# Designs tried in a protein design run: peptides against a protein of PDB entry 4BOS. Part 113

Target 1, 163 residues: chain A of PDB entry 4BOS
Amino acid sequence: PVLTRTVVPADNSCLFTSVYYVVEGGVLNPACAPEMRRLIAQIVASDPDFYSEAILGKTNQEYCDWIKRDDTWGGAIEISILSKFYQCEICVVDTQTVRIDRFGEDAGYTKRVLLIYDGIHYDPLQRNFPDPDTPPLTIFSSNDDIVLVQALELADEARRRRQ
Target 2, 163 residues: chain A of PDB entry 4BOS as posed
Amino acid sequence: PVLTRTVVPADNSALFTSVYYVVEGGVLNPACAPEMRRLIAQIVASDPDFYSEAILGKTNQEYCDWIKRDDTWGGAIEISILSKFYQCEICVVDTQTVRIDRFGEDAGYTKRVLLIYDGIHYDPLQRNFPDPDTPPLTIFSSNDDIVLVQALELADEARRRRQ

## One batch from the design tools (peptide; made by RFdiffusion4, then SolubleMPNN)

Design b1_p24_3_s1 (from b1_p24_3, 14 letters changed)
Fold by OpenDDE base, seed 1:
Structure b1_p24_3_s1 (fold): chain B 163 residues (1-163), chain A 24 residues (1-24)
Amino acid sequence: as target 1 above (163 residues)
Amino acid sequence: SMKEELAKATEELRKRQEALKAAE
């Protein structure tokens, strides 16, 4: 089994496309972003006490309007929200630092998904199997630390290609 | 940190999000 990267379109919604891909078991849907943006806005609007200006960097209402635009990029805030919504740990391996940022790690989720991030673009990660008839795996056990090692190796390889 | 606070789920928030998910 090998951890591989599925390249999604390099548009402003790559984070949402990538998250959707992994949480849905490997379904590529480039048109999922508008709905996911609206979902995030709804969640933020539902809890203005938690999602305060101090957290958002702007007022709750301003954030909701901002994230629903088709040209705004998702980041740590959106990943955290999506982790909570899908009830899974989202692990992001950074090719620039060769580190993994874990979102939802203290929530007790039994499932984890993985993304790869190069500083401007997100892609989903999946485990391919030698048997071509066995579909790739995108949802892993939260106890599967081997996949994290493989993600780091993948990130290190990507970094070497750039230097 | 901000990341840590956002990464943690409270039971109350989880319940709200589950309700929202069910309504989708």
Scores: peptide ipSAE 0.024, ipTM 0.581, DockQ to the pose 0.034
Fold by OpenDDE base, seed 3:
Structure b1_p24_3_s1 (fold): chain B 163 residues (1-163), chain A 24 residues (1-24)
Amino acid sequence: as target 1 above (163 residues)
Amino acid sequence: SMKEELAKATEELRKRQEALKAAE
């Protein structure tokens, strides 16, 4: 089994597309972003005490209006929200630092998904199997540390390829 | 409707979030 990267469109919604891909078992749907943006805005709006200006960097309402735009980028706050929503750990391997940032690691989730991040763009990761009849896996056990090692190796290789 | 389902899901998420916050 090999961990591989699926390149999604380099639009402003790559995070949402990537998350959707992994949590839905490998479904590429670039059109999912508007709905996911709305979902995040709704979640943020529902809890203004938790999602404060200190966390958002702007007022709750300003954030909601901002994230619903089709040209704004998602980041850590959106990943955190999506982790909670899908009840899974989201692990982001950074090719610039060759580190894994784990979102939802303290929530006790039994499942984890993986993204790769280069400082600007997000892509989903999947495990391919030798058996051609076995579809790629995007949802892993939270105890599967091998996949994390493979993600780090993939990130390190990506870093070495950069000129 | 989708809006109603989203509202329900959001509320459930809020409950989960509060539980996690309390546990920290």
Scores: peptide ipSAE 0.024, ipTM 0.576, DockQ to the pose 0.026
Fold by OpenDDE base, seed 4:
Structure b1_p24_3_s1 (fold): chain B 163 residues (1-163), chain A 24 residues (1-24)
Amino acid sequence: as target 1 above (163 residues)
Amino acid sequence: SMKEELAKATEELRKRQEALKAAE
């Protein structure tokens, strides 16, 4: 089995497209972003005490309007929200630092999904199998640390290509 | 706290994104 990267469009919504891809088992749908943005906005709006200005960097309402724009970037807050919503750990391997940022790791989720991040773009990761009739896997066990090692290897190789 | 950690992580990601954009 080999961990591979699926390149999604660089249209400012790559995070949402990538998350949708992995949590839906490998479905590439670039048109999912507007609804994903609205989902996050709805969750944020539902809990203004938790999602405060201190966390959002702007008022709750301003954030909701901002995240629903088609040209705004998602970050850790969006990933954390999506992790909670989909009840899975979201692991982001960074090609700049060759590190994995784990979201939801203390929540006790049994599932793990992986993204690769290069500083300006997110892509989903999947495990491909030798048997062509076996579909790629995007949802892993939270105990599968091998996939994390493979993700780091991909990131390290990407970093070396830039050096 | 969880809120503080989330805020730090958010800022770190933002910094990485901005730094790379500025380098292009």
Scores: peptide ipSAE 0.023, ipTM 0.519, DockQ to the pose 0.426
Fold by OpenDDE base, seed 5:
Structure b1_p24_3_s1 (fold): chain B 163 residues (1-163), chain A 24 residues (1-24)
Amino acid sequence: as target 1 above (163 residues)
Amino acid sequence: SMKEELAKATEELRKRQEALKAAE
């Protein structure tokens, strides 16, 4: 099995598209962003004590209005929220540093998904199998450390191509 | 560019997330 990258559109919603892809088992839906933005805003609005101005960098209401715009980019806060919502660890491998940021790692989730990030764009990762009749896998065991090694290898290759 | 500025903002949010995690 080989870990591979699926390139999604380089638009303002690449994070949402990538997360949707991996948590839904490999479904590419570039139109998923508006619903996911509303979902995040709803979760944030429901707990203003936790999602405070100190965490958001803006008031709870301002954040909700901001994230629902069609031209704003999601980041770490949104990944954390989506990790909790989908009850899975979200691992982001950075091609600039060749490191993995793990969101939800201490929550006790049994599954993990992987994204690759280059500083301005997110793409989903999947495992391909030699058997052509076996579909690619996007949801892994939280104990599968091999997939993390493979993700680091992909990131390292990407970094070398840019240097 | 706007994308680069948003990337920087995302990194700032990451730092806040890490700080929150460390405080818990």
Scores: peptide ipSAE 0.019, ipTM 0.507, DockQ to the pose 0.047

Design b1_p24_3_s2 (from b1_p24_3, 12 letters changed)
Fold by OpenDDE base, seed 4:
Structure b1_p24_3_s2 (fold): chain B 163 residues (1-163), chain A 24 residues (1-24)
Amino acid sequence: as target 1 above (163 residues)
Amino acid sequence: SMKEALAKAEEELRRRQAEIKAAE
């Protein structure tokens, strides 16, 4: 099996598209972003004590309005929220640093999904199989460290291409 | 700390990566 990158549209919602892709088992739906943004806003609005201004960088209400815009970027806070919502570890391999940022690693989730990040754009990662009739895998065991090694290899190759 | 734990985990992964490549 080989870990591969699926390039999603380079729009302001690439994070949401990528997360949706991996948590839904490989479904590419660029139109998923508005609902995911609303989902995040609802979660944030429901717990203003936890999602404070200190965490959000803006008031709870301002954040909710901001994240629902179609031209705002998702980041660490959104990934953390989505990790909790989907009950899975979200691992982001960075092609600039060749490091993996893990979200939800201490929550005891049994599942993990992987994204690749180049400093601007997010793409989903999937495991392809030799049998063309076997669909790619996007949801892995949280104990599958091989997939993390493969992700690091992809990131390292990407970095070397830029150097 | 969490940062230190992550660093250690990544170091382990890089070590394993090297081992896999050496076995190929």
Scores: peptide ipSAE 0.015, ipTM 0.436, DockQ to the pose 0.028
Fold by OpenDDE base, seed 3:
Structure b1_p24_3_s2 (fold): chain B 163 residues (1-163), chain A 24 residues (1-24)
Amino acid sequence: as target 1 above (163 residues)
Amino acid sequence: SMKEALAKAEEELRRRQAEIKAAE
């Protein structure tokens, strides 16, 4: 089994496309972004006490209006929200630092998904199998530390290629 | 339609909001 990267469009919604890909078992749908943006806004708007200005860096209403724009980029706040919504750990491996940032690690989720980040762009990761009849895996056990090692190796290789 | 898809997502949101708040 080999962990591989699926390159999604380098548009303003690469985070949403990547998350949708892994949580839906490998479905590439670049048109999912508007709906996911609205979903994020609905979640934030539904709990203004938790999603405060201190957390968002702007007022609750300002954030909701901002994230629903088709040209704004998602980041750590959106990943945290999506982790909670999908009830899974989202692990982001950074190719610049060769480190993994884990979102939802303390929530007790049994599943994890993986993204790769180069400082600007997000892509989803998947496990390919030698058997051509076995489809790629995008949802892993939260106890599967091998996939994290493979993600670090993939990130290190990517870093070396850019040097 | 996208509107119907959004409505379905919002329904799922309502179902999961209790779980999210309980975990916080």
Scores: peptide ipSAE 0.020, ipTM 0.541, DockQ to the pose 0.024
Fold by OpenDDE base, seed 5:
Order: C-alpha cells, then sequence, then structure tokens
Structure b1_p24_3_s2 (fold): chain B 163 residues (1-163), chain A 24 residues (1-24)
C-alpha cells in the first residue's frame, strides 16, 4: 500500500474540501464548502459557553458570521470542530516542518484521517492498494502509526522538491 | 513501541531537512 496525495483546488476552501474528501471515503466535492461552513457555524452557535471569545478570538456571533463568508480560510479551530463532529482524529502533516499536528488525539476515537499542509494549502491523503479493483482508503485505524510515517515521508519529499 | 518509532522517524526527517538547509 502507498500513501498518495489528491490535489484539490487552491481556493479559500481547500481545508473544507480536503476534510470532506477524507471523511466521506474519497469523495471530491469542491462545492461542499458552504455547507461545511454552515455546519461549523451551527456547532459554534449551539455552545457559546465552550466556544467563547477567548477560544475564538472574537465573539461567538462574529465568528459565525466570519466563517460563513466565502473568502475566509479555515484553520486549527475549524479542524478541531470537524474532528469532534465526525468523531475522528484529524492528522495534518506539515511540509514546511515535516511534523504532524494531531487533532482529537486524546478523545479516544478509533479512526483517523490525514491531510497535508504547506503553510497555505491543504490537500487530502489516501492509501492506494496494488489491486486496481480495491478502492483507496482515506479512513485509518487510530492505531495505524505506519500511515503517519508514510505521511512524513511524503512531506519530506515535497519539501526537498521545493528547496 | 510504534509511538516511539514514529517519534524517531520525525526526528530523523527533521535532522535531514536541517542538513539540507545547512548545505545551501
Amino acid sequence: as target 1 above (163 residues)
Amino acid sequence: SMKEALAKAEEELRRRQAEIKAAE
């Protein structure tokens, strides 16, 4: 099995497209962003005590209005929220540092998904199999640390190509 | 453990990247 990268459009919503891809088992839908943004806003609005101004950096209402805009970029806060919603660990491998940021790692989830990040753009990762009739895998066991090593290798290769 | 193996792998890769930067 080989871990590979699927390049999604470099737009304001690459994070949402990438997350949607991996949690839905490999479905590429660049038009998913508006729904994803609304989902996040709904979750945040539903728990103003937890999603406080201290956490959001702005008022709960201001954040909800902000994230629903089509020109705002998602980041760590949104990843954390999506991890909780989909009940899975979201692992982001950074090509600039060759490190993995793990979201939801202490929540006890049995599944994990992987993204690759270059400081600006997010892409989803998938495992391809030798059998062409076996579809790629995007959802892994939270005990599968081999896939994390493979992600680091991809990040290292990507960084070397840019240096 | 696999956790330790992962940590070692990350360290090795970061070390290699540092070497590449130093050689520029």
Scores: peptide ipSAE 0.019, ipTM 0.527, DockQ to the pose 0.034
Fold by OpenDDE base, seed 1:
Structure b1_p24_3_s2 (fold): chain B 163 residues (1-163), chain A 24 residues (1-24)
Amino acid sequence: as target 1 above (163 residues)
Amino acid sequence: SMKEALAKAEEELRRRQAEIKAAE
């Protein structure tokens, strides 16, 4: 089994497309972003005490309007929200630092999904199997640390290619 | 209400996801 990267379109919604891909077991839908943006905005709007200006960097209302635009990029805040919504740990391996940022790690989720991030673009990760009849896996056990090692190896390889 | 709006958005998203998967 090998951890591989599925390249999604390099548009402003790559995070949402990537998250959707992994949490749905490998379904590529570049048109999912508008609805996911709306979902995030609704979640943020529903709890202005938690999603304060200190957390958002802007007022609650300003953030909601901002994230619903089709040209704004998602980041750590959106990943945290999506982790909670999908009830899974979202692990992001960074090709620039060769480190993994884990979102939802303290929530007790039994599932984890993985993304790869190069500083501007997100892509989903999946495990391919030698048997071509076995479909790729995108949802892993939260106890599967082997997949994290494989993600780090993949990121390190990507970094070397840029050197 | 905000809670109702959230619930509606969540349900719609799940519905759309199911439809996409079923169409594959």
Scores: peptide ipSAE 0.020, ipTM 0.494, DockQ to the pose 0.027

Design b1_p24_3_s3 (from b1_p24_3, 11 letters changed)
Fold by OpenDDE base, seed 2:
Structure b1_p24_3_s3 (fold): chain B 163 residues (1-163), chain A 24 residues (1-24)
Amino acid sequence: as target 1 above (163 residues)
Amino acid sequence: SMADALAAANAALRARQAEIKAAA
């Protein structure tokens, strides 16, 4: 089994597309972004005390309107929210630094998913199996640290290739 | 706090994206 990258469109919504891909077991649907953005806005709006201007960099209402635009980028706030919503750890391997940022690592989730990030663009990661009848795996055990090592190796190779 | 850490991480991510985008 090998960890591989599925390239999704660079349409400003790659984070949402990538998260949707991994949490749904490998479903590529770039059209999911508007609904994902609305989900984020709904959750942000539901807790204005936590999602304050200090965290958001703008008022709660302004952020909700902003994130629903089709040309704004998701970030750590969105990843954290989606981790909680889907009840899984979201691991982001950075090709620029060759390190993994883990979201939801202290929540006790039994599942983890992986994204690869180059500073601008997100792509989902999946494990391919030799048996063609076995579909790729996108949801891993939170105890599977081997997949994290494989992700780092993939990121290191991507850095060397400038991908 | 975790809230502060999230805010800092988000700010750093946004800044890095802007830098890389400008250099690209």
Scores: peptide ipSAE 0.028, ipTM 0.590, DockQ to the pose 0.474
Fold by OpenDDE base, seed 4:
Structure b1_p24_3_s3 (fold): chain B 163 residues (1-163), chain A 24 residues (1-24)
Amino acid sequence: as target 1 above (163 residues)
Amino acid sequence: SMADALAAANAALRARQAEIKAAA
């Protein structure tokens, strides 16, 4: 089994597309972003005490309007919210640093999904199997640390190839 | 706190994105 990258469109919503891909078992749907952006805004608006200006860098209302734009980039706030919403650990392997940033790591989730990030673009990761009748896997056990090693190897290769 | 950690992570990510985007 090999961990591979699926390139999604660089349309400013790659984070949302990538998350949707992995949590839905490998479904590529670039049209998912508007609904996911609305979901983020709804959750942010629902808890102004936690999602304060100190966290958001702008007022709660301004952030909600901002994240719903089609050209704004999601970040750690979005990943954190989506981790909680889908009840899974979201692991982001960074090709610039060859490290994994883990979201939801202390929540006790039984599932993890993986993204690869180069500083301006997110792509989903999947495990391909030798058996052609076995579909690729995007949702892993939180106990599967082998996939994290494979992700680091993939990131290291990407760095060497300037990808 | 968890809030502080999230704020720091978000700020760092935004800064890194800005640097890479500016260099592109």
Scores: peptide ipSAE 0.210, ipTM 0.787, DockQ to the pose 0.459
Fold by OpenDDE base, seed 5:
Structure b1_p24_3_s3 (fold): chain B 163 residues (1-163), chain A 24 residues (1-24)
Amino acid sequence: as target 1 above (163 residues)
Amino acid sequence: SMADALAAANAALRARQAEIKAAA
């Protein structure tokens, strides 16, 4: 089995597209972003005590309006929220630093998904199997540390290629 | 705290994005 990336469009919503891809088992839907942005805004608005200006960098209402724009980039806040919403650990391997940032790692989720990130663009990761009749896997066991090693290897290779 | 960690992570991510975007 080999871990590979699926390149999604660089349309300011690659994070949402990538998350949707992995949590839905490999479904590419670049049109998913508007609804996911609304979901984020709804969750942020629902807990102004936690999602304070200290976290958001702006008022709760301003952030909600901002994230619903089609040209704004999601970040750690969005990943954290989506991790909780989909009840899975989201692991982001960074090609710039060759490290993995784990979201939801202490929540006790049994599943994890992986994204690859270069500082401005997110892509989803999947495991391909030797048997061509076996579909790629995007949802892994949270105990599967081999996939994390493979992700680091993939990121290291991407860094060497400046990709 | 979890809130502090999330705030720091988000701030760092935003800063990195800005740097790369400006250098690109």
Scores: peptide ipSAE 0.224, ipTM 0.790, DockQ to the pose 0.505
Fold by OpenDDE base, seed 3:
Structure b1_p24_3_s3 (fold): chain B 163 residues (1-163), chain A 24 residues (1-24)
Amino acid sequence: as target 1 above (163 residues)
Amino acid sequence: SMADALAAANAALRARQAEIKAAA
């Protein structure tokens, strides 16, 4: 089996599209972004004590309005929220540094999903199988260290290709 | 705390995004 990248549209919502892809088992739906933005805003609004200005960099209300725009970028806060919502570890492999940032790693989730990130754009990762009748896998065991090694290899190759 | 770590991670990530975006 080989870990591969699925290129999603390079719009401001690539994080949401990529997360949706992996948590839904390989469904590419760029139209999912508005709903996911609203979901995040709802979660943030529901817990102003935790999602404080110190965490958000702006007031809770300002953040909610901001994240619902179609041109604002998701970041660590959004990834963390989505990790909790989908009850899975979200691993982001960075092509610039060839490192993996793990979100939800201490939450005890049994599943992990993987994204590849270049500082601007997010894409989802999937495992392809030799058998053409076996669909790609996007949800892995949180104990699967092989997929992390493969992700690092993929990121290193991407860095060498400057992509 | 977890909140502090998350805030720091978010700040660092957003700063990195801004820098890379500006250089693109």
Scores: peptide ipSAE 0.138, ipTM 0.734, DockQ to the pose 0.532

Design b1_p24_3_s4 (from b1_p24_3, 11 letters changed)
Fold by OpenDDE base, seed 2:
Structure b1_p24_3_s4 (fold): chain B 163 residues (1-163), chain A 24 residues (1-24)
Amino acid sequence: as target 1 above (163 residues)
Amino acid sequence: SLKEELAKANEELRAKQAAVKAAK
């Protein structure tokens, strides 16, 4: 099995598209972004004590309005929220540093999904199997550390191509 | 704390995105 990336549109919602892809088992739906942005805003608005101005960098209301725009980028806050919402660890491999940032790693989730990040763009990762009749896997066991190694290898190769 | 970690992570991520975007 080989870990590969699926290139999603380089719109401002690539994070949401990528997360949706992996948590839904490999469904590419760029139209998912507005609803996911709304979900983020709803969750942020529901807990102003946690999602304070100190965390958000702006007022809770301002952040909710901001994240619902179609031209604003999701970040660590969104990844953390989506990790909890979908009850899975979200692992982001950075091609610039060849490091993996793990979100939800201490939550005890049994599942993990992987994204690849180049500093401005997110893509989803999937495991392809030799058997063409076996569909690619996007949801892994949280104990599958081999996939993390494969992700690092993929990121390292990507970095070398750009350097 | 989790809040502090999240804030730092978010700040670092957004700062990196801005830097890369500006460099292109």
Scores: peptide ipSAE 0.024, ipTM 0.607, DockQ to the pose 0.501
Fold by OpenDDE base, seed 5:
Structure b1_p24_3_s4 (fold): chain B 163 residues (1-163), chain A 24 residues (1-24)
Amino acid sequence: as target 1 above (163 residues)
Amino acid sequence: SLKEELAKANEELRAKQAAVKAAK
């Protein structure tokens, strides 16, 4: 099996598109962002004690209005929220540093999904199988550390292509 | 704390995004 990336549109919502792709088992839907942004805003609004200005960098209300815009970028806050919502680890492999940032790693989730990140763009990762009739896998066991190694290898190759 | 770590991670990630975007 080989870990590969699916290139999603380089719009301002690539994070949301990528997360949706992996958590839905490989469904590419670039139009999913507005609803996901609204979902995040709703979750943030529901817990102003946790999602304080210290976390958000702005007031709770300001953040909710901001994240619902179609031109604002998702980041760690959004990944963390989506990890909790979908009850899975979200592992982001960075092609610039060749490291993996894990979100939800201490929550005890049994599943993990993987994204590849270059500093401004996110893409989803999937495992392809030798049998062409076997569909790609996007949801892995949280104990599958081999997929993390493969993700690092993929990121390292991407880094080398840029240098 | 988890809250503080999340805030830190968010700041670092968004700072990196801004830096990369500005460098292009």
Scores: peptide ipSAE 0.029, ipTM 0.637, DockQ to the pose 0.529
Fold by OpenDDE base, seed 3:
Structure b1_p24_3_s4 (fold): chain B 163 residues (1-163), chain A 24 residues (1-24)
Amino acid sequence: as target 1 above (163 residues)
Amino acid sequence: SLKEELAKANEELRAKQAAVKAAK
């Protein structure tokens, strides 16, 4: 089995597209972003005590309006929210630092998904199998440490190739 | 990093909340 990346469009919504891809088992749907942005806004609005200006960098309402724009980038806030929503650990491997940031690691989730990040763009990761009749895997066990090693190797290779 | 930035913000917020609670 080999861990590979699927390049999604760089349309400012790559985070949402990438998350959707992995949590839906490998479905590429660039049109998913508007609804996911609205979901984020809804969750942020529902808990103004936690999602305060100190975290958001702007008022709760302003953030909700901002994240619903099609030209704004999702980040750690969105990843943490989506981790909770989909009840899975989201692991982001950074090609610039060759490190993995784990979101939801303390929640006790049994599942994990993986993204690769270069400081600007997010892509989803999947495991490909030798058997062509076996579809790629995007949802892994939270106990699968091999996939994390493979993700680091993939990130290191990407860093060396400047990709 | 992404997580570090969020973690710092969360820690700061929690500290402020704890201070307010202690003052009541």
Scores: peptide ipSAE 0.044, ipTM 0.575, DockQ to the pose 0.033
Fold by OpenDDE base, seed 4:
Structure b1_p24_3_s4 (fold): chain B 163 residues (1-163), chain A 24 residues (1-24)
Amino acid sequence: as target 1 above (163 residues)
Amino acid sequence: SLKEELAKANEELRAKQAAVKAAK
């Protein structure tokens, strides 16, 4: 089995597209972003005590309006929210640092999904199997450390290509 | 706290994105 990257459009919504891809088992749908953004806004709005200006950098309402724009970037807040919403650990391998940032790691989830990030763009990762009739896997066990190693290998290779 | 960690992580990620975007 080989871990591979599926390139999604660089349309400012790559985070949402990538998350949707992995949590839905490998469905590429760039049109999912508006609803994903709305989902974030709804969750943020539902808990103004937690999602305060101190956390958001702006008022709760302003953040909700901001994240629903089609040209704003999702970040750690969005990843954290989506991790909780989909009840899975979201692991982001960074090609600049060759490290994995794990979101939801202390929540006790049994599942994990993986994204690759270069500082401005997110792509989903999937495990391909030698049997062409076996569909790629995007949802892994939270105990699957092999996939994390493979993700680091991809990141390291990507970093070398840029040097 | 989790809230503080999230705020820090978000700030770090946003700053990194801004820096890379500016350098592009």
Scores: peptide ipSAE 0.026, ipTM 0.624, DockQ to the pose 0.455; fails the geometry check

